# Designs tried in a protein design run: peptides against a protein of PDB entry 5HOI. Part 3

Target 1, 351 residues: chain A of PDB entry 5HOI
Amino acid sequence: FRYMPFSPAGTPFGFTDRRYLTMNEVGYVSTVKNSEQYSITVSFFDVGRFREYHFEDLFGYDLCFLNEKGTLFGQSKTGQIQYRPHDSIHSNWTKIIPLQAGERITSVAATPVRVIVGTSLGYFRSFNQFGVPFAVEKTSPIVALTAQNYRVFSVHYSQFHGLSYSLSELGTSSKRYYKRECPLPMSLPNINSDMKKDANLDYYNFNPMGIKSLFFSSYGDPCIFGSDNTLLLLSKWRSPEESKWLPILDSNMEIWKMSGGKETTDIHVWPLALAYDTLNCILVKGKHIWPEFPLPLPSEMEIRMPVFVKSKLLEENKAILNKKNEIGADTEAEEGEEDKEIQIPVSMAAE

## One batch from the design tools (peptide; made by RFdiffusion4, then SolubleMPNN)

Design b1_p23_7_s3
Fold by OpenDDE base, seed 4:
Structure b1_p23_7_s3 (fold): chain B 351 residues (1-351), chain A 23 residues (1-23)
Amino acid sequence: as target 1 above (351 residues)
Amino acid sequence: MTDYEKVKQALANAKPARKKLKL
C-alpha cells in the first residue's frame, strides 16, 4: 500500500495532461501540465461573487483545498504549501512543512480561520489562515482531511485497523475531540470487482481508498462519499453514545430509478457538497467515474435513505405489469415494444 | 433522449422536498 495525496473530489490525469485538483460547492481547481511546469486555474460556480484566476505552478502541487476565502495548495513530496486568498486584500503565503524521510503530505484542508496539514506518518499540523502554527499532534496515518470553520474531519488508515475517523474542533487555545480515531464503516474499493473495469484502474491507483470526497454538510455534519457511491453522514456526533453513520443516499440506486430501472455503466455521480437535503454533484457521462473537461454544470440530488431493495421493486413492477395485462387483455391494442420504463413509486420521505 | 439526459432532466425537475430529515 502507498499513501497517495488526497484532495476532495480530485480527479486523476488519466491519459490527459489535465486534471481537477479539487472541487466543491464554491468551485473547482484545475491543473494542466505544461512541459515541466503546471498551470493552475481556480474557477468558481458563482461567477458574480468570484473572479476566476490562474497562475504558473513551478512546484507541481498535487494537493488542494478550496474555500470561500482562498485556495490552499500542497506538494506531497516536498512539504511545500501555499495559501492564495481569492481577494487581493490578503497576501499569498508559502510554507515548507518539515517531512521525515519517506513522509508525505497526504491531505490539506483550509477554512477562513484554519489551515490543516495531515501526513502519511500521522502528523496533524494546524495553522491559522495566515500560516501561523498552533500545534503539531501525532495521530494514526492521515489519508483525508476536510474542515468547516473550526471543525476538522480526518480519515485515518492503519494496515492493522483499517479506516478510522476523527472529528475535532480547533479553538484558539485548545483542540477538542468529538470523535477520536473511531472505526469508519466505509467499504474499501474491491480490487476484483472495481478494477475489472480498466477505466477505473487509473482512479484507484490515484485514490486507493476510493474516497471520492468528504465535506461538512450545511448543518455542519461530517459527510463521506466512497467507492460504493453511498453518501454517509455522521449523525448526532455531539453525543458520543448516539453518534452513527447514516447512509443518506445511494447514488447508484437513484441513477437506476431515474433511468427507468436500467443498469447504466456510463452515468456517475461525482460529489461536491451537501446543501440542506440535496447533494450538490456533477452528473458524469462516460466510462470514467470522474468528470472530464469541460466540467458540466452541477446538479442537485435529493437525499434519500436507501430503503428499497431493487429485487423487490422489480418484482412489484412485474406484478403491476401482469395485473395491467390481465385487466387490459380485452383490448387488442398493438402497443409496440416501447421501452417499459419501470414506474418507481415516489417513496414517501420518512418523517 | 439518452439515459444521461433523462437523469439530468429528472434532477433538474426534482423539486427538493423540503421535508427536513430529522437526522
Scores: peptide ipSAE 0.457, ipTM 0.807, DockQ to the pose 0.760
Fold by OpenDDE base, seed 1:
Structure b1_p23_7_s3 (fold): chain B 351 residues (1-351), chain A 23 residues (1-23)
Amino acid sequence: as target 1 above (351 residues)
Amino acid sequence: MTDYEKVKQALANAKPARKKLKL
């Protein structure tokens, strides 16, 4: 296992000179490699609220976090971070995070009030929006971060314990934990099954945890979207004894339903955010599980708990077709088997 | 219509179901 820089919904270069550093409901940050330099563009979905901007990156930023007020950049090896407000009224600032030998920044997060840096040695560093440090805490190795307002969702990895998570609130005087290094019930990518598809090898080399994105919902609940394409939401996190991860969307099941029950290998969901009861996402077409250039317009997918069993739906549809064929022996309509749309009962789709 | 276009159209036509999941 190797610690890699993680950014929410970040994409690999693959065989191209360009990638997305991060994307969410606000927008997307791209970088283009030009010789020894990079050109970074910060783009927005709401073009009326924000103006796209670009700059030359001489440092090779490999970490990014976008919010409604600015963009945080980081360089995993050098420890350099830069915050760039979207508004020109506020100044950019740069800081070097002290790193030990072999330590890497693994993730960064920024809100309008906090900047967070996590490392491969488990250093959790907190700052205000101006880069003034609050605290340094030693945790288990951090692999991913996201933040909303004063709350931080962190994912940790141990070779002995696997994935864990923390949910904390960064007040002015102290850090409060709602959850501290609790088990995260997310499946890791299966190297033997998922790596046999050459198209996914580049992605898992870029992101060995398979965490496509990490965000807070519009209601402030921690969300994670793994390699299994299931959206997990942490419910009841204010009550430690009642807190549980809910699988609120199987995106592969939803694609399967919307395709008429066809197994597709060229349609992928790329998560951006959870807004109310809808997953904001990029619907990706192609062999790669991540969006390429240009970025498609976002789509909204309704959240639905995965209560459906594909095998039962296929058996029920086959039984309905057999009954129709027993009643309708006299109509020679050769409707080819491949185009028969699976009717999912509306009653089951509404639970 | 490709399966991608069909799925994209299904998502675009889906009105947000007002059923607040009681999370």
Scores: peptide ipSAE 0.455, ipTM 0.806, DockQ to the pose 0.722
Fold by OpenDDE base, seed 3:
Structure b1_p23_7_s3 (fold): chain B 351 residues (1-351), chain A 23 residues (1-23)
Amino acid sequence: as target 1 above (351 residues)
Amino acid sequence: MTDYEKVKQALANAKPARKKLKL
């Protein structure tokens, strides 16, 4: 296993000279490789609120986090981080994170009030928005970070225990844990089934954990979207005994429903954010599970608890078709390739 | 209509049913 740099919804280069460093509900950050240099562009979905900007990257930033106030960049090997406010009123700042031999920055996160750096050795470093350090803590190896306001959601990896998570609040004087290195019930990518498609091998080499994104919901709940294309939400995290992961959306099941019950291999959901009751996402067309260039417009997918089983829906539709054929026996119906649209019941959203 | 176009149209036509999932 190798620790790779993780950024929320980041994409590999694949066979191209360009990739997305990160994307979320605010916008998307792209990098283009030009010989030994990179050109970085910070783009926004709300073009009325923000102006797109670009700069030359001489360091080869491989970590990124975008928020409403600025963009944090990081270089996993050198330990360099840079914060760039979107507004020209505030100055850019750069800092070197001290790394041990073989240590890498694995993830970075930034809010309007905090900067967080996580490493392959489990160093958790916190700063204010101006790069003033608060603390250094030793944890299990960090593989992913996200943050909202003062809250941090961290994912950890141990060779012995697999994936764990922490939820913490970074006050002015102290760190509070709501959850500390608790088991994360997310499946790792299955090498034998998922990697048989060459298109997936490049992605899992880029992101061995298969974590497509991490974010906080609009209500401040931690969310994770894994290789299984299931959105998990951490419910009741304020009550340690009542806290649970909820599978609030199976995106493969929702694509299957919307396609009329067809098994598709060329439609993929790429997660951006959870806004209220909708997953903001990119609907990807093609062999690659990640968005290519240009970026399609975001789509909204309503969250739905996975209560339907494909086999049961197929049996129910077969029974409906058989009843229609028993009533209609007298007309010479041509064997047209009727696109047998499976009428999937509109999900009873649980009241 | 491709399966992608069908899914994209289904997402565009889906009015968010504002059923508060009681999380």
Scores: peptide ipSAE 0.459, ipTM 0.805, DockQ to the pose 0.752
Fold by OpenDDE base, seed 5:
Structure b1_p23_7_s3 (fold): chain B 351 residues (1-351), chain A 23 residues (1-23)
Amino acid sequence: as target 1 above (351 residues)
Amino acid sequence: MTDYEKVKQALANAKPARKKLKL
């Protein structure tokens, strides 16, 4: 097993010279390989609020985190990090994170008030927005980070214990845990089933945990989107005994419903953020599970707990079709093969 | 219409049911 650099919704190069370093509801960061250099572009979905900018990357940044105030870059091997504000008022800053032999930065996160660095040896490093250090903590090996305001959601991996998560608040004087290295009930990619498609091999080599993204919802709940294309939300995390992971969306089931009950292999959901009751996402067309270039416009997918079973919906639709055919036997009307969309009962969309 | 175009149109036509899921 190899700890790889993780960024939220980051994509592999594949057979191209370009990839997305990260993307979310704010925008997307792309990098293009130009010989020995990289050109980085920071693009935004709200072109009225933010101005796109680019720069030459001489370091080969492989980690990125975008927020509403700036972009954090990191180089996993050298330990270099750079914060770039989107405004011209605040200065860029750089720092080298001290790494041990074989240690790598595995994830970075930034909010308007905090910068967080996680490593393959489980060093959790916290800074303010100006790169002033607060603390260094030793945890289990960190594989992913996200942050909102002062809150940090961290994912850890142990070869012996699998996936765990922490939820913490980074105050001025102390770190508070709401959750500390609790089991994360997310399935890892099945090497034998998911890797049989050559198109996915490049992705799992890039991201062996299959974590497509992690973010905080608009309500401040931790969310994670794994290789199973299920959005998990951590509910009631303020109450330690009541806290639970909720599968709030099976995106494969939603695509299956919207395609009229067809098994598709060329439509994929790429998660950006959870805003209220909608998953902001890129709807990807093609063999690759990740978006290519140019980036499609974001789509909104309503969250729905996976209470429906495909087999039952298919049986109900067959029963409706058979009843229509028993009533319609006397009219020779060549009603063509209209793709009879599965009528989802409107009543269950409303809880 | 491709299955991708159908799904994209379904997502575009889906008015967000502004039911505050009380999570």
Scores: peptide ipSAE 0.460, ipTM 0.804, DockQ to the pose 0.753

## One batch from the design tools (peptide; made by RFdiffusion4, then SolubleMPNN)

Design b1_p24_3_s2
Fold by OpenDDE base, seed 1:
Structure b1_p24_3_s2 (fold): chain B 351 residues (1-351), chain A 24 residues (1-24)
Amino acid sequence: as target 1 above (351 residues)
Amino acid sequence: VYIPDGYKSKPDPSSRKKIEELLK
């Protein structure tokens, strides 16, 4: 296993000179390779609220986190981080995170009030929005971070225990844990099945955990979107004994339903954020599971518990079609091409 | 968080149309 720099919804270069460093509901950060330098562009979905900006990157930033107030950049090997406010009123700041031999910054997160740096050795470093340090904590190796206000959702990896997560609040004087290194019930990428396609191998080499994104919902619940294309939401996290991961959306199942039950292997959901009851996402058509350039406009997908068994729905629809064909042999009724909505059986709705 | 019952809500017409457009 190799620790790779993680950013929410970041994309690989693939065979191109450009990639997205990160994207979410606020916007998207792209980088273009120019010899030994990079050109970074910070773009926004709300063009009325924010102005796009660009700069030359001499450091090769491979970590990024975008919020409504600024963009945090990091270089995984050198330990350099830079915070760039979107507003020109506030100054940019840069610092170097001290790294041990072989240590990497694996993830960074920023809110309007906190900056967080996680490393491959499990150093959790917290700062205020001006880069003043609060604390350093030693945890299990950090592979992903996200943050909202004072809350931090961290994903950890152990070779022995697999994935775990923490949910913490970074107050002014202390860190509070709601969850501390609890098991994360997310499937890791299956190297044998998923890696048969070269495009999946490129993505696995970029992101070996298969975490496409993690974020807080608009209600402040931790969310994670893995390689299985299932959105998990942490419910009841304030009650340690009642806290559970809910599979609130199987995006492959939703694409399958929306296609009228056709097998679609070239349509992919790329997660941005969860706003209320809708997943904000990019719908990607193509060989690659990630968006290319130009970025398609975001789409909304309603969250739904995956209560349907695809096999049963296919059998029932086949049985209905066979019955219609047996009845339709005797009556030449020109019933038009009514959109064959997959009739969802009412009986599974009641549990 | 209200988790809609997956049986009660129709797919978002906007996302459905976009998927149907991507399938053409």
Scores: peptide ipSAE 0.032, ipTM 0.601, DockQ to the pose 0.103
Fold by OpenDDE base, seed 5:
Structure b1_p24_3_s2 (fold): chain B 351 residues (1-351), chain A 24 residues (1-24)
Amino acid sequence: as target 1 above (351 residues)
Amino acid sequence: VYIPDGYKSKPDPSSRKKIEELLK
């Protein structure tokens, strides 16, 4: 197993010279290979609030986290990190994170008040927005990080225990845990079934955990979107005994519903954020499960608990069709059987 | 924690329309 650098909604290069380092509700960060260098562009969805900027990257940043105040970059192998405020009021800063032999930065996160660095050895390093260190903690190996304000959602991996998560608050003097290395009930990518397509192998090599993104909801609840395309939300995390992961959206089910029950093997949801009751996402059409260039405009998908089973819906629709055929409506329309949109009951479209 | 009260959310016509456009 190799720890790969993770960034929220980051994309692989594939066969191209360009990729997204990260994307979320604020914007998207792209990098382009220019011989031995990279050109990084920080783009925003709200072009009225933010100005796109670019810079030459001599370090080959492979980690990124975008927030409303700045962008954090990291180089997984060298330990270099850079924070770039979006405004010109605050200065950029660079720091080298000390790494042990074979240690990698696996994820970085930044809020307007905190910078977090996680490593393959489980070093959790916290800083303020100016790069002043608060603490170093040893945890299980960190594979993903996100943060909102003072809260950090971390995903850990153990070869023996699989995926776990922590939810912590980074005060000025102390770290508080709400959850500490609790089991994460997320499915890992199935190499044998899903990797039959070269495109899936490329993505797996880029992101072995299949974590497409993780974020905090607008309500401050940890969210994770795995390889199964299910959005999980951590409910009641303030109550340790009542805390549970809720599958609040099966995006494959929702695409299937919205397609009228057609097989949509070429349409993919790429998660950005959860705002209230809507998943902000990129709808991707094509062979690759990730967005290419140019980036499509974001879409919103309403969150819905996956209560329905596709097989039952198909059986019910077949039963309705058979009943309609038994009721001898003599009407001559011989035209093509294939394109009959599965009428999803209005109740299922309203649930 | 917004537990969507399942009953009232009309599918966002924007996402549906975009998927219908992507299916064409």
Scores: peptide ipSAE 0.032, ipTM 0.622, DockQ to the pose 0.093
Fold by OpenDDE base, seed 3:
Structure b1_p24_3_s2 (fold): chain B 351 residues (1-351), chain A 24 residues (1-24)
Amino acid sequence: as target 1 above (351 residues)
Amino acid sequence: VYIPDGYKSKPDPSSRKKIEELLK
């Protein structure tokens, strides 16, 4: 197993010279390889509030986290991090994170008040927004980080125990855990089924955990979107014994519904954020499960618990079609394309 | 995203109530 640098909704280069380092509800960060250099662009969805900016990257940043106040960059191998405020009033700062032999920065996160660095050896490093260190903690190996305000959602990996998660609050004087290295019930990529397509193998090599993104909802709940395209939300996280992961959206099921029950193997959901009761996402059409260039406009998908089994709906619709054909054998009714659409219950139809 | 102050003190995440309403 190899620990890879993770950024929320980051994309691989694939066969191109460019990729997204990260994207979320604020915007998207792209990098273009130019010989031994990279050109980084920080773009925003709210063009009235923010101005796009670019800079030359001589370090080859492979980690990124975007928030409403700035962008954090990291280089997984060298340990270099850079914070760039969007506002020119605040100065950029750079720091080197000390790494042991073979250690990598695996994830970085930034809020307007905290910077967090996680490593393949499980070093959890916290800083303020000016790069002043607070603490270093040793945890299980960190594979992903996200943060909102003072809260941090961390994903850990053990070869023996699989995925775990922590939820912590980085106060001014102390760190509080709400959850500490608890089992994460997320499905890992199935190499035998999912890796049959070259595009999926490229993505697996880039992100072996299959974590497309993790974020906090607009309500401050930890969310994770895995390779199974299911959005998991951590409910009741303030009550340790009552805390549970809820599968609040099966995006494959929703795409199937929106397509009138057609097999849509070329449509993919790329998660950005959970805003209220809607998944902000990029709908990707094509061979790759990730967005290419130019970035499509974001879409909203309503959250819905996966209550129905696709196979049962298909069987019920086949039974309805067979009954219609048995009744229709006496009348030359035109086979309109409309009669081939799967009747999805109105309560399940995506508007 | 601005989290309203009324959500900071509540023992249950607000997303949960909405999810519980969607499950009814």
Scores: peptide ipSAE 0.019, ipTM 0.440, DockQ to the pose 0.045; fails the geometry check
Fold by OpenDDE base, seed 4:
Parts: C-alpha cells; sequence; structure tokens
Structure b1_p24_3_s2 (fold): chain B 351 residues (1-351), chain A 24 residues (1-24)
C-alpha cells in the first residue's frame, strides 16, 4: 500500500501536463507543469466576489485546500506548506512541517481560523490561520482531511482495520472529539471490477482510497463521496450512540434516472459541496471520471435516499413507456436522433 | 430521517418536516 497526497476533488495529471489540485463550492485550483516548475492558478466560481490569481510554484505542491479567505498548499515529500490569503491585506506565510524518514503529508485543510496537516504516520498538526502551532497529536495514519470553522473531519487508514474517521473541534485551548477513529462504512475501490477500464487505473494510482471528495455540508455535517459514487452524510454526530452514516445520494442511480433508464457509462458526478438539499457537482462526460480542462460549469443534484430498487424503477419506466406508446400510437413523431442534452431538472421550488 | 446536526440548536420543526418530506 502507498499513501498518496489527497486533496478534496483533486484530479490526476493523467496524460496531460495539468490537473486540478482541489475544487469545492468556492472555486478550483489548477496546476500546470512547465519543465521543472509549476504554474498554479486559483480560480473562483463567484467572479464578482473574488479575483483569480496565479503564481509560480518552485516546490511542486501536490496538496491543496481552498476556502473563502485563502488557499493552503502543501508538498507531501518535503513537508513545505504555504498559506496564501485571497486578500492582499494578509501576508502569505510558508512553513516546513518536520517529517520522519518515509513520512508524507497526506492531506491538508484550512478554514478562516485553522490550518490542519495530516501525515502518513498519523501526525495531526494544528495551527491558526497565521501558522502559529496549537498542537501535535499522533493518530492512526491520516489519508484525508477537511475542515469547517473549528471542526475537522479526518479519515484514517490502517492495513489491519481499514478505514476509520474522526470528527473533532479545535477550540482555543483544547481539541474535543465528537468521534475518534470510528469505523467508516465506505467501500474501497474494487481493483478487479473498476480497473477493467484503463481510465480508472490512473485514478486509482492517484487516489488508492477512491475518496473523490470530503466536505462539511452547509448544515455542518461531515460528507464523503467515495468510489461507489454514493454521497454519505454523518447524521447525529453530537449524539455518539445515535450517529450514523446516511447514503443521501446514489449519483449513479440519479444519472440513470435522468437518462431515462439508459446505462450511461460515460457520465460521471464529480462532487464539490453539499448546500442544504443539493449536491453541487461537476457533471463529467467522457472516459475519465474526473473533470478535464476547461472546467464545466457546476451542476446541482438534489439529494435523494436510494429507497427505490432499480428493478422496480425499470418496471415502472417500462410501464410508463408502454403507456406512452399506447397513447402515442396516433402521432408519427419522427425518431430524430436528438442528442438529448441531460436537462438537469431545475429544482422546482414546490410552493 | 436526516436531521442536520451541524448547528448547536435543533433544526426548527419546519426544517425537520422538509427533511422528512425529502426522505419520503
Amino acid sequence: as target 1 above (351 residues)
Amino acid sequence: VYIPDGYKSKPDPSSRKKIEELLK
């Protein structure tokens, strides 16, 4: 097993010189390889609120986290981190995280008030937004991090125990755990089934855990989107005994419904954020399961518990098609091969 | 039923009902 640097919704280079380091609801960070250097661009979806900026990266940052106040960069092998505020009022700062032999930074997260660094040896390092350290804790090996305000959602991996998660709050004086290294009921990538497509091998080599993204919802609930394309949300995390992971969206099933029950193997959901009841995502069309360049516009997908059995929906859709064919027998509407653009149903706000 | 736990306050009954309707 190899620990790889993880960033939320980060993409591999593949056969290209460019990739997304991270993306979320705020924007997207891209890097372009130019000889031995990299050019990083920080782009925003709200172009009225934020100005795009770029800089030369001499370190080869392979970790990134974007928030509304700044961007955190990290280099997994050297331990270098850099925080770049979006506003020019605050200075950039750089720090070297001490790494042991073979240790890697595996994930970084930043909020307007906290910076977090996680490593392959389970070192959890916390800082304020100015890079002042609070604490160092040793946990199980960290494979992914996200943070919102003072809360941190961490994913851990053990060769013996598989995936676990922690949910913590980084106060001014102490770290509080809501969850500490609890089992994470997420499916790992199935190498034998998923790797039959060469496009999935490149992604698996980039991200062996298959965690496409993790974030906090707008309600402050931890979310994770795995290789199975299911959005899991941690419900009732304040009540340790009542806490559970909810599969709030099967994106493959929703794409299948939206396609009229056709198997669409070339359409993929790339998760950005969960805002209320809507998954903000990139719809990707193509061989690769990740977005390419230019980045498509974000799409919204309503969350829906996968309550329906695919077989019943197939029967109901066949029944609806048969009824439409019985009613439509009198209109010779020409079967034009109209490229049915996937009209994402705009959430009709039911008044 | 999903109930958001991110907030310190319990979701209001209307938010809870909307979430319960979204889960039906």
Scores: peptide ipSAE 0.034, ipTM 0.514, DockQ to the pose 0.050

